# Designs tried in a protein design run: peptides against a protein of PDB entry 3J47. Part 6

Target 1, 121 residues: chain A of PDB entry 3J47
Amino acid sequence: IRLTNQLKSLKGLQSKLKDVVEYLDKVINKELPINHTILGKLQDVFNLLPNLGTPDDDEIDVENHDRINISNNLQKALTVKTNDELMVIYISNLVRSIIAFDDLIENKIQNKKIQEQRVKD
Target 2, 26 residues: chain B of PDB entry 3J47
Amino acid sequence: NAQYHLLVKQGDGLLTKLQKYGAAVR

## One batch from the design tools (peptide; made by RFdiffusion4, then SolubleMPNN)

Design b1_p8_7_s4 (from b1_p8_7 with A6V T7S)
Fold by OpenDDE base, seed 5:
Structure b1_p8_7_s4 (fold): chain B 121 residues (1-121), chain C 26 residues (1-26), chain A 8 residues (1-8)
Amino acid sequence: as target 1 above (121 residues)
Amino acid sequence: as target 2 above (26 residues)
Amino acid sequence: LKDFDVSL
């Protein structure tokens, strides 16, 4: 029951994340208007990421284009790293769940064999 | 991207097998 | 593709 619920929640989160990506792609393609509430929540998630793109206030005069590209690359690298860490945690929990389920099944098979022996005696 | 989707697909396949096995043992 | 035979 607990594992099935965690898994259902994770599948629900994955589906919802896919729906968000598909919505963002439709907004980028100008097929749908930007929802300011969704954009605000997405901005809050990005603001919880360390602002690795504020240059120290001391160099106002170097071309805005190269600094924006470096900031976007660093934010992308952090997003990939966070996704990899979450994936490792997911796989680890999945493997633990499989082992615990295998042990439960083996215990149930053993209990059934013991009951079948007691009915033959 | 492709490796991530493959790993998620393998995890979902294993999970579907686990659900079928848990339903057959009940 | 070894199908885990769930039948046992």
Scores: peptide ipSAE 0.404, ipTM 0.869, DockQ to the pose 0.225
Fold by OpenDDE base, seed 4:
Structure b1_p8_7_s4 (fold): chain B 121 residues (1-121), chain C 26 residues (1-26), chain A 8 residues (1-8)
Amino acid sequence: as target 1 above (121 residues)
Amino acid sequence: as target 2 above (26 residues)
Amino acid sequence: LKDFDVSL
């Protein structure tokens, strides 16, 4: 139950993220009018993200190319870290599922032995 | 990337064995 | 435990 709910939530998040990207692409291509309410909510999401390489306003003199590289490196590092954390959670849930299935099989083997004994008596 | 795919592949291999064992005990 | 060789 808990694992299935986590997978369902993750799939729902992935679908919603894909819909946001598709919407942004349509807005960039001028296929859809800019919805200010959606943009405001998206801006709020970006403001809640750690500043992935907006240098603090106090460092005016870094060339735009180095800022983009620093931003991309920080975003990549956070993506890798998040992937590693999700991997540990995935393996932990997999191991728990294996243990629970092993216990289920052992219970079935015991039930079968009890039934075979009852047929011999 | 490669280590992640290897780990997922190992997990899928374990799930396949687990399914085969569960089918043999039925 | 013996019948579950994770390596195979």
Scores: peptide ipSAE 0.428, ipTM 0.880, DockQ to the pose 0.098; fails the geometry check
Fold by OpenDDE base, seed 2:
Structure b1_p8_7_s4 (fold): chain B 121 residues (1-121), chain C 26 residues (1-26), chain A 8 residues (1-8)
Amino acid sequence: as target 1 above (121 residues)
Amino acid sequence: as target 2 above (26 residues)
Amino acid sequence: LKDFDVSL
């Protein structure tokens, strides 16, 4: 139940992020008017994201193109790391569910054997 | 990607074995 | 018991 709710919430977040990207693409293509309220809230969300784009203040000379690539690589690395952590949690909960079901089956087999012995006595 | 799909496939295999075991004990 | 080798 708890993990299924977390996965459902994550899928819901992914869907909302996709809708935001699609909205931004439509705004960039001038198909929709810029909603300043939505854009302001998106800017606030991006400002609350860990600064994926500050290399330490000591190298002013990296061309703006390389900074975007480095920021995108760090964002990708954090996304992969988060996906791997979520995968480990998912597998751990799957294994726990398997063990708990195996124990339930073994308990049922033992209870059946005890009942069969009581009918023979 | 390949390791992820392998782990998911192994998990599905275990779940299928577990379902068969649960059905045989019923 | 032999037919359910739940080989982990």
Scores: peptide ipSAE 0.417, ipTM 0.883, DockQ to the pose 0.087
Fold by OpenDDE base, seed 1:
Structure b1_p8_7_s4 (fold): chain B 121 residues (1-121), chain C 26 residues (1-26), chain A 8 residues (1-8)
Amino acid sequence: as target 1 above (121 residues)
Amino acid sequence: as target 2 above (26 residues)
Amino acid sequence: LKDFDVSL
């Protein structure tokens, strides 16, 4: 149940992220007007992401193009790191669910043996 | 990539065994 | 633990 709910939530998040990307692509292509409310919420999501691209005020003068590439690389690296962490958590929860079910089966087998002994006495 | 696929495959193998055990206990 | 050979 927990793992299935986490997987369902992750799939739901993935679908919503895809819908956001498709919306942004349509806005970039000028097929849809910019919805300021959606952009505001998206900005809030980006602001809740650790500020991976606010340079600490102390580096004067690297060409804006290299800063954008470094910021994109750092955002990508943290996205990968977060994906790896979520994967480890997923596997850990899977293993825990397997162990808990193995224990449940063993408990059922033991209960059946106890019932069979009580019928022979 | 390969280690991830191996780990997923091991997880699926364990899940399949678990399903067989769950069916045999029913 | 060996006795549950889930014989396919």
Scores: peptide ipSAE 0.393, ipTM 0.874, DockQ to the pose 0.103

Design b1_p8_8_s1 (from b1_p8_8, 3 letters changed)
Fold by OpenDDE base, seed 3:
Structure b1_p8_8_s1 (fold): chain B 121 residues (1-121), chain C 26 residues (1-26), chain A 8 residues (1-8)
Amino acid sequence: as target 1 above (121 residues)
Amino acid sequence: as target 2 above (26 residues)
Amino acid sequence: ELPVIEPL
């Protein structure tokens, strides 16, 4: 039950993220008007992401174009790292659950064999 | 990469065992 | 704990 709910929630999140990307692509292509409420909520999500490339304001005059590219690379690298870490945690929990089910099944097989022996005696 | 593929392959091996045991308990 | 985005 818990694992099926986690997998269903993750699939639901993946579908919603795909729908958001498809919506953003349509907005970028000027096929749809910008919904300010959706954009505000997306801005809130990006503002809640760990500060992905303001080095604290003290000392370096580098032209705003190179800072934006370095910030985008750091943001992409941290997003990839976070996705990889979440995937490792997910697989680790899946493997632990599979091991616990294997042990439970083995215990059920042993208990069934013991009951079948007791009915033959 | 190599450790990740090893972990996935080990998980697939356990899943295959679990399917065989689930059929033997029925 | 994964942040459960409950379905709105």
Scores: peptide ipSAE 0.448, ipTM 0.871, DockQ to the pose 0.029
Fold by OpenDDE base, seed 5:
Structure b1_p8_8_s1 (fold): chain B 121 residues (1-121), chain C 26 residues (1-26), chain A 8 residues (1-8)
Amino acid sequence: as target 1 above (121 residues)
Amino acid sequence: as target 2 above (26 residues)
Amino acid sequence: ELPVIEPL
């Protein structure tokens, strides 16, 4: 139950993220008008993504182009790290669920054999 | 990417087998 | 915190 719910929630998040990307692509292509309320909420989401490149207000004086590339690389590196950690947790929970299910099956088979013996005596 | 997708696919296949077996053992 | 999408 818990693992299936986590997988369902993750698939739901993935679907919503895909819908957001498709919406942004349509806005970039000028197929849809820019909704400032949606754009503001997306900016808030991007600002809640770890601020891996707010220069402290004291470093305004080095070429904006290289800093954007460095911030994108650090955000990508943390996304990869988070994905790897979530993958290890997912596998560990999967394996634990399989073992617990195998033990439940074996216990049910043993209980059935014990009941069949008690009906023959 | 390919190894991750393979692992997720193997996990989903195993969850499906577990669900079918849990239904057949009821 | 990842937004816990409540199960439908």
Scores: peptide ipSAE 0.431, ipTM 0.869, DockQ to the pose 0.031
Fold by OpenDDE base, seed 4:
Structure b1_p8_8_s1 (fold): chain B 121 residues (1-121), chain C 26 residues (1-26), chain A 8 residues (1-8)
Amino acid sequence: as target 1 above (121 residues)
Amino acid sequence: as target 2 above (26 residues)
Amino acid sequence: ELPVIEPL
């Protein structure tokens, strides 16, 4: 139950992220009109992400090109770190679920052998 | 990438064993 | 805790 809910939640998040990327690509390609409400909600989500090292307004003098590269690199590094942490948690839960299922199968095999012995006596 | 593919392959191997055991218990 | 984004 807990593992299936985590996997379903992760798949749902992945599907929603894919739909957002596909929508953004269609907007960039001018295939769809810019929905300002969706863009505003996406901006709110990005603004709720921990401020990925936008230097506070007191660091006037890094060229806009280097700031974009640093923010993209930090965002990428945090995305990779989060993906690695989620992967370790997922694998750990998968392994625990497999062990628990193996123990359940072993218990069923033992119970079947005990029942077959009791029918022969 | 390679370590992820190895982990997926090990998981599939365990799942395949688990399916064989589940079929032998039925 | 992963934030469960409820379906709108």
Scores: peptide ipSAE 0.449, ipTM 0.863, DockQ to the pose 0.025
Fold by OpenDDE base, seed 1:
Structure b1_p8_8_s1 (fold): chain B 121 residues (1-121), chain C 26 residues (1-26), chain A 8 residues (1-8)
Amino acid sequence: as target 1 above (121 residues)
Amino acid sequence: as target 2 above (26 residues)
Amino acid sequence: ELPVIEPL
């Protein structure tokens, strides 16, 4: 149940992020009017993201192109790190579920042996 | 890499045991 | 702790 819910939630988030990207592409292409309320909420989401590459104002003098590449590289590195952490949690929960099911099977085998002994007495 | 493959291999070994025991209890 | 993305 928990792993299936996490996978479903992640797929739901991925779908919603895709819908946001598609919406932004349509706005950039002038196919849709700019919805300031959606953009405001999206800006709030970006502001709640850890500053994945706004340099603290103490590094004056990298060309805007290198700043975008560094920001994208840092965002990518954090995405990879988050994926690795999620994978470790996924495998840990899988292993825990397997152990719990092994214990359940062993308990069922023991209960069957006890019942067979009671029928022989 | 090696620790990750070891963890996956341990998980696969447990899954294989679980499948065998699940079939023996049915 | 990873934020538990609750199913909407």
Scores: peptide ipSAE 0.465, ipTM 0.867, DockQ to the pose 0.029

Design b1_p8_8_s2 (from b1_p8_8, 3 letters changed)
Fold by OpenDDE base, seed 1:
Structure b1_p8_8_s2 (fold): chain B 121 residues (1-121), chain C 26 residues (1-26), chain A 8 residues (1-8)
Amino acid sequence: as target 1 above (121 residues)
Amino acid sequence: as target 2 above (26 residues)
Amino acid sequence: ELPKIEPL
């Protein structure tokens, strides 16, 4: 139940992220007008992401192109790190679910043995 | 990569055992 | 103890 709900939530997030990308591509291609409300919510999401791309005000003069590449690389590195952490949590929950089911099987075997003893007495 | 595939393969082996046990107890 | 699953 927990693992299936996490997987369902992750698939739902992936679908929503895909819909956002498809919307942004249509806006870039001038097929749709910029919806300021969607853009504002997207900005709020980016502002809630740890500020991986606001240089602290102390580095004057790196060409804007290199700053964008560094920011994209850092965002990518954090996305990879977050994916790896989520994968470790997923596997840990899988293993816990396997152990809990093994214990349930053992409990059923023990209950069957107790019933067989009660029928012989 | 290799450690991840090993861990997934171990998980699949455990799931397969678990399914066989679940079928034998039913 | 895991019950021995006999090979099919």
Scores: peptide ipSAE 0.335, ipTM 0.863, DockQ to the pose 0.094
Fold by OpenDDE base, seed 5:
Structure b1_p8_8_s2 (fold): chain B 121 residues (1-121), chain C 26 residues (1-26), chain A 8 residues (1-8)
Amino acid sequence: as target 1 above (121 residues)
Amino acid sequence: as target 2 above (26 residues)
Amino acid sequence: ELPKIEPL
């Protein structure tokens, strides 16, 4: 039950994140008007991420293109790292749930054998 | 990407088997 | 050995 709910919640989050990306792509392509309330909430999410790509205010003259690429690469690397950490936690909880279920089954089989012996005596 | 999706699919399959087994033992 | 639940 607990693990199934965590997996369902993670799948729901993944689906919702995909829907946000598809919405942003439609806004970039000018197929939909910009919703300022959605954009504000998205800005709040980005502000909670480490500011990956403000180099210190002392070099105003290096081409904006290389700084944006470095920032995007570092954000992608942190997203991959966070995904790998969540995957390890998921697998660890899955394995613990399987072991605990196997122990419960073995206990139930043993209790049934003890009852069958008591009915034969 | 492909290995991650395969691992999640295997975990879901195992969880489904575990749920069916828990329902049959009840 | 875990009993194989055959799909009904």
Scores: peptide ipSAE 0.363, ipTM 0.870, DockQ to the pose 0.116
Fold by OpenDDE base, seed 4:
Structure b1_p8_8_s2 (fold): chain B 121 residues (1-121), chain C 26 residues (1-26), chain A 8 residues (1-8)
Amino acid sequence: as target 1 above (121 residues)
Amino acid sequence: as target 2 above (26 residues)
Amino acid sequence: ELPKIEPL
């Protein structure tokens, strides 16, 4: 139950993220009018993300090329960290699923032995 | 990257064995 | 011991 709900939630998040990207591409291509309400909510989401590439306004002297590289490096580092965290959660859930299945099998083997004893009596 | 794909592949191999075993105990 | 399941 818990694993299925986590997978469903992750698939739902992935679908929503894909829909947002597809919407942004359509807006960039001028296929759809800019919805200011959607853009405002998207801006709020970006403002809640750690500043992946705005050095604080106190570092005015970094060339635009170095800012893009720092942004890409921080985004990559956060992506790797998130991947490693998700991997640990995945393996932990996999191991729990294996243990729960092993217990189910042992229960079935015991139930079969009990049934075979009852047929011999 | 390569270690991640290896770990996922090992997990999928365990799931496949688990599914085969669950089918054989039915 | 788990039964050895041979590959298909």
Scores: peptide ipSAE 0.378, ipTM 0.873, DockQ to the pose 0.126
Fold by OpenDDE base, seed 3:
Structure b1_p8_8_s2 (fold): chain B 121 residues (1-121), chain C 26 residues (1-26), chain A 8 residues (1-8)
Amino acid sequence: as target 1 above (121 residues)
Amino acid sequence: as target 2 above (26 residues)
Amino acid sequence: ELPKIEPL
């Protein structure tokens, strides 16, 4: 039950994230007016993301184009790292749940054998 | 990458054992 | 009796 709820929640998050991307693409293509309330909440999410666009303000005149590319590479690397870490945690919890269920089945088999022996005596 | 594929293979092996045990308890 | 699920 817990694992099915986590998988359902993750699928629901993936669907919502896809709907947000599709909405942003329609806004970029000027097919839909910008909803200021959605944009404000999206800005709050980006402001809560670690500030991947400010290397500490020690004076290097790198043209704005190279700063944007380095920032995008760091953001992509941290997104990949976070996805890999969440995937490892998910698999570790899945494997632990499978082991605990295997032990439960083995205990049930042993209890059934003990009951069958007690009915034959 | 290689350690991840090894963990997935080990998980699939355990899942296959679990399915066989679940069928033997029924 | 269903064996009690041990807490993780």
Scores: peptide ipSAE 0.378, ipTM 0.874, DockQ to the pose 0.099

Design b1_p8_8_s3 (from b1_p8_8, 3 letters changed)
Fold by OpenDDE base, seed 2:
Formats: sequence, structure tokens, C-alpha cells
Structure b1_p8_8_s3 (fold): chain B 121 residues (1-121), chain C 26 residues (1-26), chain A 8 residues (1-8)
Amino acid sequence: as target 1 above (121 residues)
Amino acid sequence: as target 2 above (26 residues)
Amino acid sequence: DLPVIEPL
């Protein structure tokens, strides 16, 4: 249940991000009028994102290519970290499900033995 | 990649054993 | 099939 809800939420976020990109492309191409209220809300969302590849204010001379590579490396590292965290949650839920099922089976075997003893008495 | 797919495959194998064991105990 | 989140 929890993992399925996380995946559904992530798929929903991915769909919304695609809709935002498509909207921004239409605005850039002048196919849609600039809605300042939507643009303001998008700016607020971007301001809540971690600073992906802002050079510290002291390196004004890094070629645009190196800035993109640094941003991609940080984004990749955050994605790997998120994947590792989700993997640990998956394993933890798997192990808990196994233990709970082992206990259920042991209880069923014990209940069967008790019933077989009561039929012999 | 390979270690991750191995871990997932081991988890799926364990879930399958668990399902078979649950069916055999029913 | 469990949804496999592939490592990037």
C-alpha cells in the first residue's frame, strides 16, 4: 500500500511536470498569452527547489557547458540517493511481510496440532 | 544495475515462495 | 509485477 501510493504520487508529479513544460513551450512560442498568475506560481515552485548548479557567487567565468554538467551531476546524485532510500523501504517492507507471514504459518501449524490432540483425547 | 536487478529478483523469488507456502498451508 | 524503480 505505502509503496504503491508513493509510485502513484511520483507518476502524478511527472505528469504535472510534463504539463508545465508543455505550457511553458506554448508561452515561449507565443501560442498562449502570458498568464502572470501561473508564472508567479511557477516561480514560487522553482524557488522551493534546491539550488541545482548555482555556482557559488565567486566563479563568474565558468563556461555555460561546465555549469550544465555540474547541475546534471547534482541532479543525478539526488536521484541516486532517492532510489537508494526507496530500495531500503522496499526491502524493509518485504522483510516485515515475510516475518508476519512466517508467524501466521507457525500459528496455523500450532492450531492444527492442538486440534489433532483434542480429537485423540 | 546488475546488483539491483539481482536484489529485485531475489525479492520476487521470496514473494513467490511465500505465496506457495501460504497456498500449501491453506 | 512490482514496479521496478531502475537506478539511474
Scores: peptide ipSAE 0.510, ipTM 0.882, DockQ to the pose 0.063
Fold by OpenDDE base, seed 1:
Parts: structure tokens; sequence; C-alpha cells
Structure b1_p8_8_s3 (fold): chain B 121 residues (1-121), chain C 26 residues (1-26), chain A 8 residues (1-8)
């Protein structure tokens, strides 16, 4: 149940992110009018993202093209780190679920033995 | 890559054993 | 099928 809910939530987030990208592409292509309320909320989401590529204002002079590549590389590195962390959490939850199920089976076997003894007395 | 796939394969093997054991105890 | 998050 918990792992299935996490996967469902992640798939739901991925779908929503895809819908946002598709919306932004349609706005860039002038197929849809700019909704300032959606853009404002999206800007708030980007501002709540860890500052993945604002250089602290103390390094003047890297060409705008290298800044975009560095921000994309840092965002990619953080995505990798987040994926690795989610993997460790996933394996930890899987192992915990296995142990809890093994204990439940052992308890069921013990309860069956106790019932078989009570029927022989 | 190889260590990750090994870990996943071990997890799937344990899950499959667990499912078989859960079905046999039912 | 267990969803495998592929390592990047």
Amino acid sequence: as target 1 above (121 residues)
Amino acid sequence: as target 2 above (26 residues)
Amino acid sequence: DLPVIEPL
C-alpha cells in the first residue's frame, strides 16, 4: 500500500509536470494567451526550488549560455541525488515490509501449532 | 549500473520468495 | 512488476 501510493503520487507529479510543460510550449508558440495567475504560481514554484543556478551576486562575467548549461547541470545533479535518495528509501521500505511479513507468517505458523496442540488435549 | 541492477534483482527474488511463502501458509 | 527507478 505505502509504496504503491508513493509510486502513484510520483506518476501524478510527472503527469502534472508534463501538463505544465505542454502548457508553457503552447504559450511560447502563441497558441494560448498568457495566464498571469498560472505563471505567477509557476514562478513561486521555481522560487521555492533550491536556488539551483543563481550564482550569488559576487561572480560577474560568465556568458548567459554557460550560465544556462551550469544551471541545467546542477539541476541534473540534484535530480540524480534525489533519485538516489528515493531509491534508498524505497529499498529500506521494501526490506521493512519483507521483515514485517516474515514475522506475520511466523506468528501464523505458531498460532496454527498452538491450535493443533489444543485439539489433541 | 551493475550494483543497482543486482540490488533490484535481489529485491525481486526476495519478493517472489515472500509471495510463494505467503501463498503456501494461506 | 516493481517500478524500478533507473539510476541516471
Scores: peptide ipSAE 0.495, ipTM 0.877, DockQ to the pose 0.066; fails the geometry check
Fold by OpenDDE base, seed 3:
Structure b1_p8_8_s3 (fold): chain B 121 residues (1-121), chain C 26 residues (1-26), chain A 8 residues (1-8)
Amino acid sequence: as target 1 above (121 residues)
Amino acid sequence: as target 2 above (26 residues)
Amino acid sequence: DLPVIEPL
């Protein structure tokens, strides 16, 4: 039950993320007008993401273009790292579930053999 | 990339074994 | 098919 609910929740999140990307692509392609309410909520989501590229406000005069590229590279690297970490956790939980099912299956086979022996005696 | 595909193939191999065992225990 | 989140 718990694992099926986590997988269903993750599939639901993936579908919603795909719908958001498809919406953003349509807005970039000028197929849809920019909805300020959706853009505001999206800005709130990006502002709630860990601050992936503002060093605290202490003094480095680097031209705004190089700062944006370095910030985008750090944000991308941290997003990739977080995705890889979440994937390793997912695979580890899947493997642990497989081992626990293998042990349950072996125990069920042994119990069936013991019952079949008791019916022949 | 190659290590990732190897890990995915190992996971699929384990899942296939688990399905065969689950069918044999039913 | 499990949806593989491909690492970039």
Scores: peptide ipSAE 0.495, ipTM 0.878, DockQ to the pose 0.056
Fold by OpenDDE base, seed 5:
Structure b1_p8_8_s3 (fold): chain B 121 residues (1-121), chain C 26 residues (1-26), chain A 8 residues (1-8)
Amino acid sequence: as target 1 above (121 residues)
Amino acid sequence: as target 2 above (26 residues)
Amino acid sequence: DLPVIEPL
């Protein structure tokens, strides 16, 4: 139950993130008006992401283009690392669930053999 | 990407088998 | 509803 709920939750989050990206693309293309309330909530989400590209107050004057690329690379690297960690946890929980299920099958087979012996005695 | 998607698909298949068998064992 | 990831 717990693992299936986590996978369902992750798939639901992925779908919602895709819907947000599609909405932002439509706003960039001027197909939809800018909703300030949605934009404010998205800004709050980006501010809760580790600020991997706030220039220290001492660097404000170096070319904006190289800093945006470095910030995007750090955010991408942390996203990949988090994905790999979640994948290892997922595989580990899957393997534990398979082992626990194998033990349950073996226990059921043994209990059935013990019942069949008690009916013959 | 392809290996990750294959692994997730195999895991979902195993979870589905585990759920079906857990329901048949009750 | 946002699916809450239950903590382990």
Scores: peptide ipSAE 0.468, ipTM 0.873, DockQ to the pose 0.037

## One batch from the design tools (peptide; made by RFdiffusion4, then SolubleMPNN)

Design b1_p9_1_s1 (from b1_p9_1, 4 letters changed)
Fold by OpenDDE base, seed 3:
Structure b1_p9_1_s1 (fold): chain B 121 residues (1-121), chain C 26 residues (1-26), chain A 9 residues (1-9)
Amino acid sequence: as target 1 above (121 residues)
Amino acid sequence: as target 2 above (26 residues)
Amino acid sequence: DELDKALAA
């Protein structure tokens, strides 16, 4: 039962990671704004990952050591991939915020120039 | 990886510009 | 360009 749940959770995580990568690509291409719901789901998946690697101490049958090592390597690889995706989302949000702030500064500068011209007239 | 690093560099450049603008507006 | 405008304002 636990192994099946871990496999299902891993498949779910992999699917969510693919969705995040696709979303990040759209964000990089400026096609879509950042969806906070997707970020929240990724965080939930990340918080569930540590629970996937705790073998319950009770059934340490020696034959499962190789399968556990493969599972741990896959989990580590998935964790790294998730971290990379989260980092890309963060950077994409930061870049968008910077662009928006830059536009705001430009607008403020233009408004100030217009006000100064009106005072001189 | 290379595309990611390029994006990071672009973001850092924009951040630097933003900081300069913020200092100039003060 | 925008930086120069900000500096000039």
Scores: peptide ipSAE 0.333, ipTM 0.863, DockQ to the pose 0.082
Fold by OpenDDE base, seed 4:
Structure b1_p9_1_s1 (fold): chain B 121 residues (1-121), chain C 26 residues (1-26), chain A 9 residues (1-9)
Amino acid sequence: as target 1 above (121 residues)
Amino acid sequence: as target 2 above (26 residues)
Amino acid sequence: DELDKALAA
C-alpha cells in the first residue's frame, strides 16, 4: 500500500511537470497567450529552488563568470547529493517491499503445505 | 559508493527472484 | 533460500 501510493504520487508529479513543460513550450512558440498567474507560480517555484540556472554566458563580465561557475558547481553538487539521497530512500523502500513479498511467499508455501497434508489425511 | 552498489546489487537479486516467483504463480 | 523453496514448490 505505501509503496504503491508513493509510486502513484511520483507518477502524478512527473505528469504535472510534463504538463508544465508542454505549456511553457506552447507559450514560447506563441501558440498560447502568457498566463501571468501561472508564470508567477513558476517563478515562486524557481525562487524556492537554489539558483540552478546557468545564466546565459553572453552578457557576463569575467567576474560574473567566476561567480556563475561557482554557483553552477554548487548547484551540481547539490543535485548530485539530492539524487544520492533519493536513491537511498528508493532502495530502502524497495528492500521493504521485497521483505513484504518474501513474507507473502512464505505464507503461500505454508498454505500449500497445509493443503498437501490435508490431502494425505 | 562501493557499499551503495553492493546494496543495489542485493536488491536487484531479490527483485529478480520475486519476478521469477510471480511468473511461476501465474 | 525461501524464494528458492517457493519456486520448487
Scores: peptide ipSAE 0.364, ipTM 0.862, DockQ to the pose 0.135; fails the geometry check
Fold by OpenDDE base, seed 1:
Structure b1_p9_1_s1 (fold): chain B 121 residues (1-121), chain C 26 residues (1-26), chain A 9 residues (1-9)
Amino acid sequence: as target 1 above (121 residues)
Amino acid sequence: as target 2 above (26 residues)
Amino acid sequence: DELDKALAA
């Protein structure tokens, strides 16, 4: 029962990570805005990842060593994947912020030119 | 790691340019 | 180019 639940949770996480990747691709393509809630959830997952494979010191049966290693490898893989996703989100936010700021600057320049022209008239 | 740092450096450079430009336009 | 132009203005 517990192992089945863990496997189900892992499959669920894998599916969610796939959805996140698909979302991030849409964000990179400027099809969707960055969702801060999704970012927060990803950060939470990352912070929990180190704990997902720490058996409580009291349940370290020698028979679980292979399972612990598999869990640790999976956690590592998930950590790398999460890090990549966070990086993509960060870059996407940065690029969008830069574009928005560039547009703001251009608008200010245009407004200044309009005001200067009005003063000359 | 190197690619990540390069990307971050490029982003920081662009951000710095934007900040300087924004300050000059104000 | 627009950034350079804005810096020059």
Scores: peptide ipSAE 0.335, ipTM 0.856, DockQ to the pose 0.073; fails the geometry check
Fold by OpenDDE base, seed 5:
Structure b1_p9_1_s1 (fold): chain B 121 residues (1-121), chain C 26 residues (1-26), chain A 9 residues (1-9)
Amino acid sequence: as target 1 above (121 residues)
Amino acid sequence: as target 2 above (26 residues)
Amino acid sequence: DELDKALAA
């Protein structure tokens, strides 16, 4: 049961990570805005990951210790990878906000120049 | 971590410059 | 460049 759930979660996480990477590539290329649904799903995966890594205390058979350690290391590695992807998304959003604000500032400068020219005429 | 902090710091610097400019243009 | 011009104005 645990291995099947881990495999299903890993496949789900892998699929979501692929979606995030594809989305990030589109964001980097300025083709699409951030998909909040993907971010929400990633957050859900992260919230579920600690619960998947905490075995119910009662049936830790010693033979599964190596598999649990490997699973924990993979989970940690996947968490780091997903954190890096979320960080890239955050930075991409920040950069987009800065660009949008820069464009707003430029528009205000142009409007001010137009008003000053109208006062001189 | 260091590269991330550097990138965040650069973003904060740009945001601060943008805020100062926005305040000056208002 | 535009930010620098805006800061200088």
Scores: peptide ipSAE 0.331, ipTM 0.853, DockQ to the pose 0.073; fails the geometry check

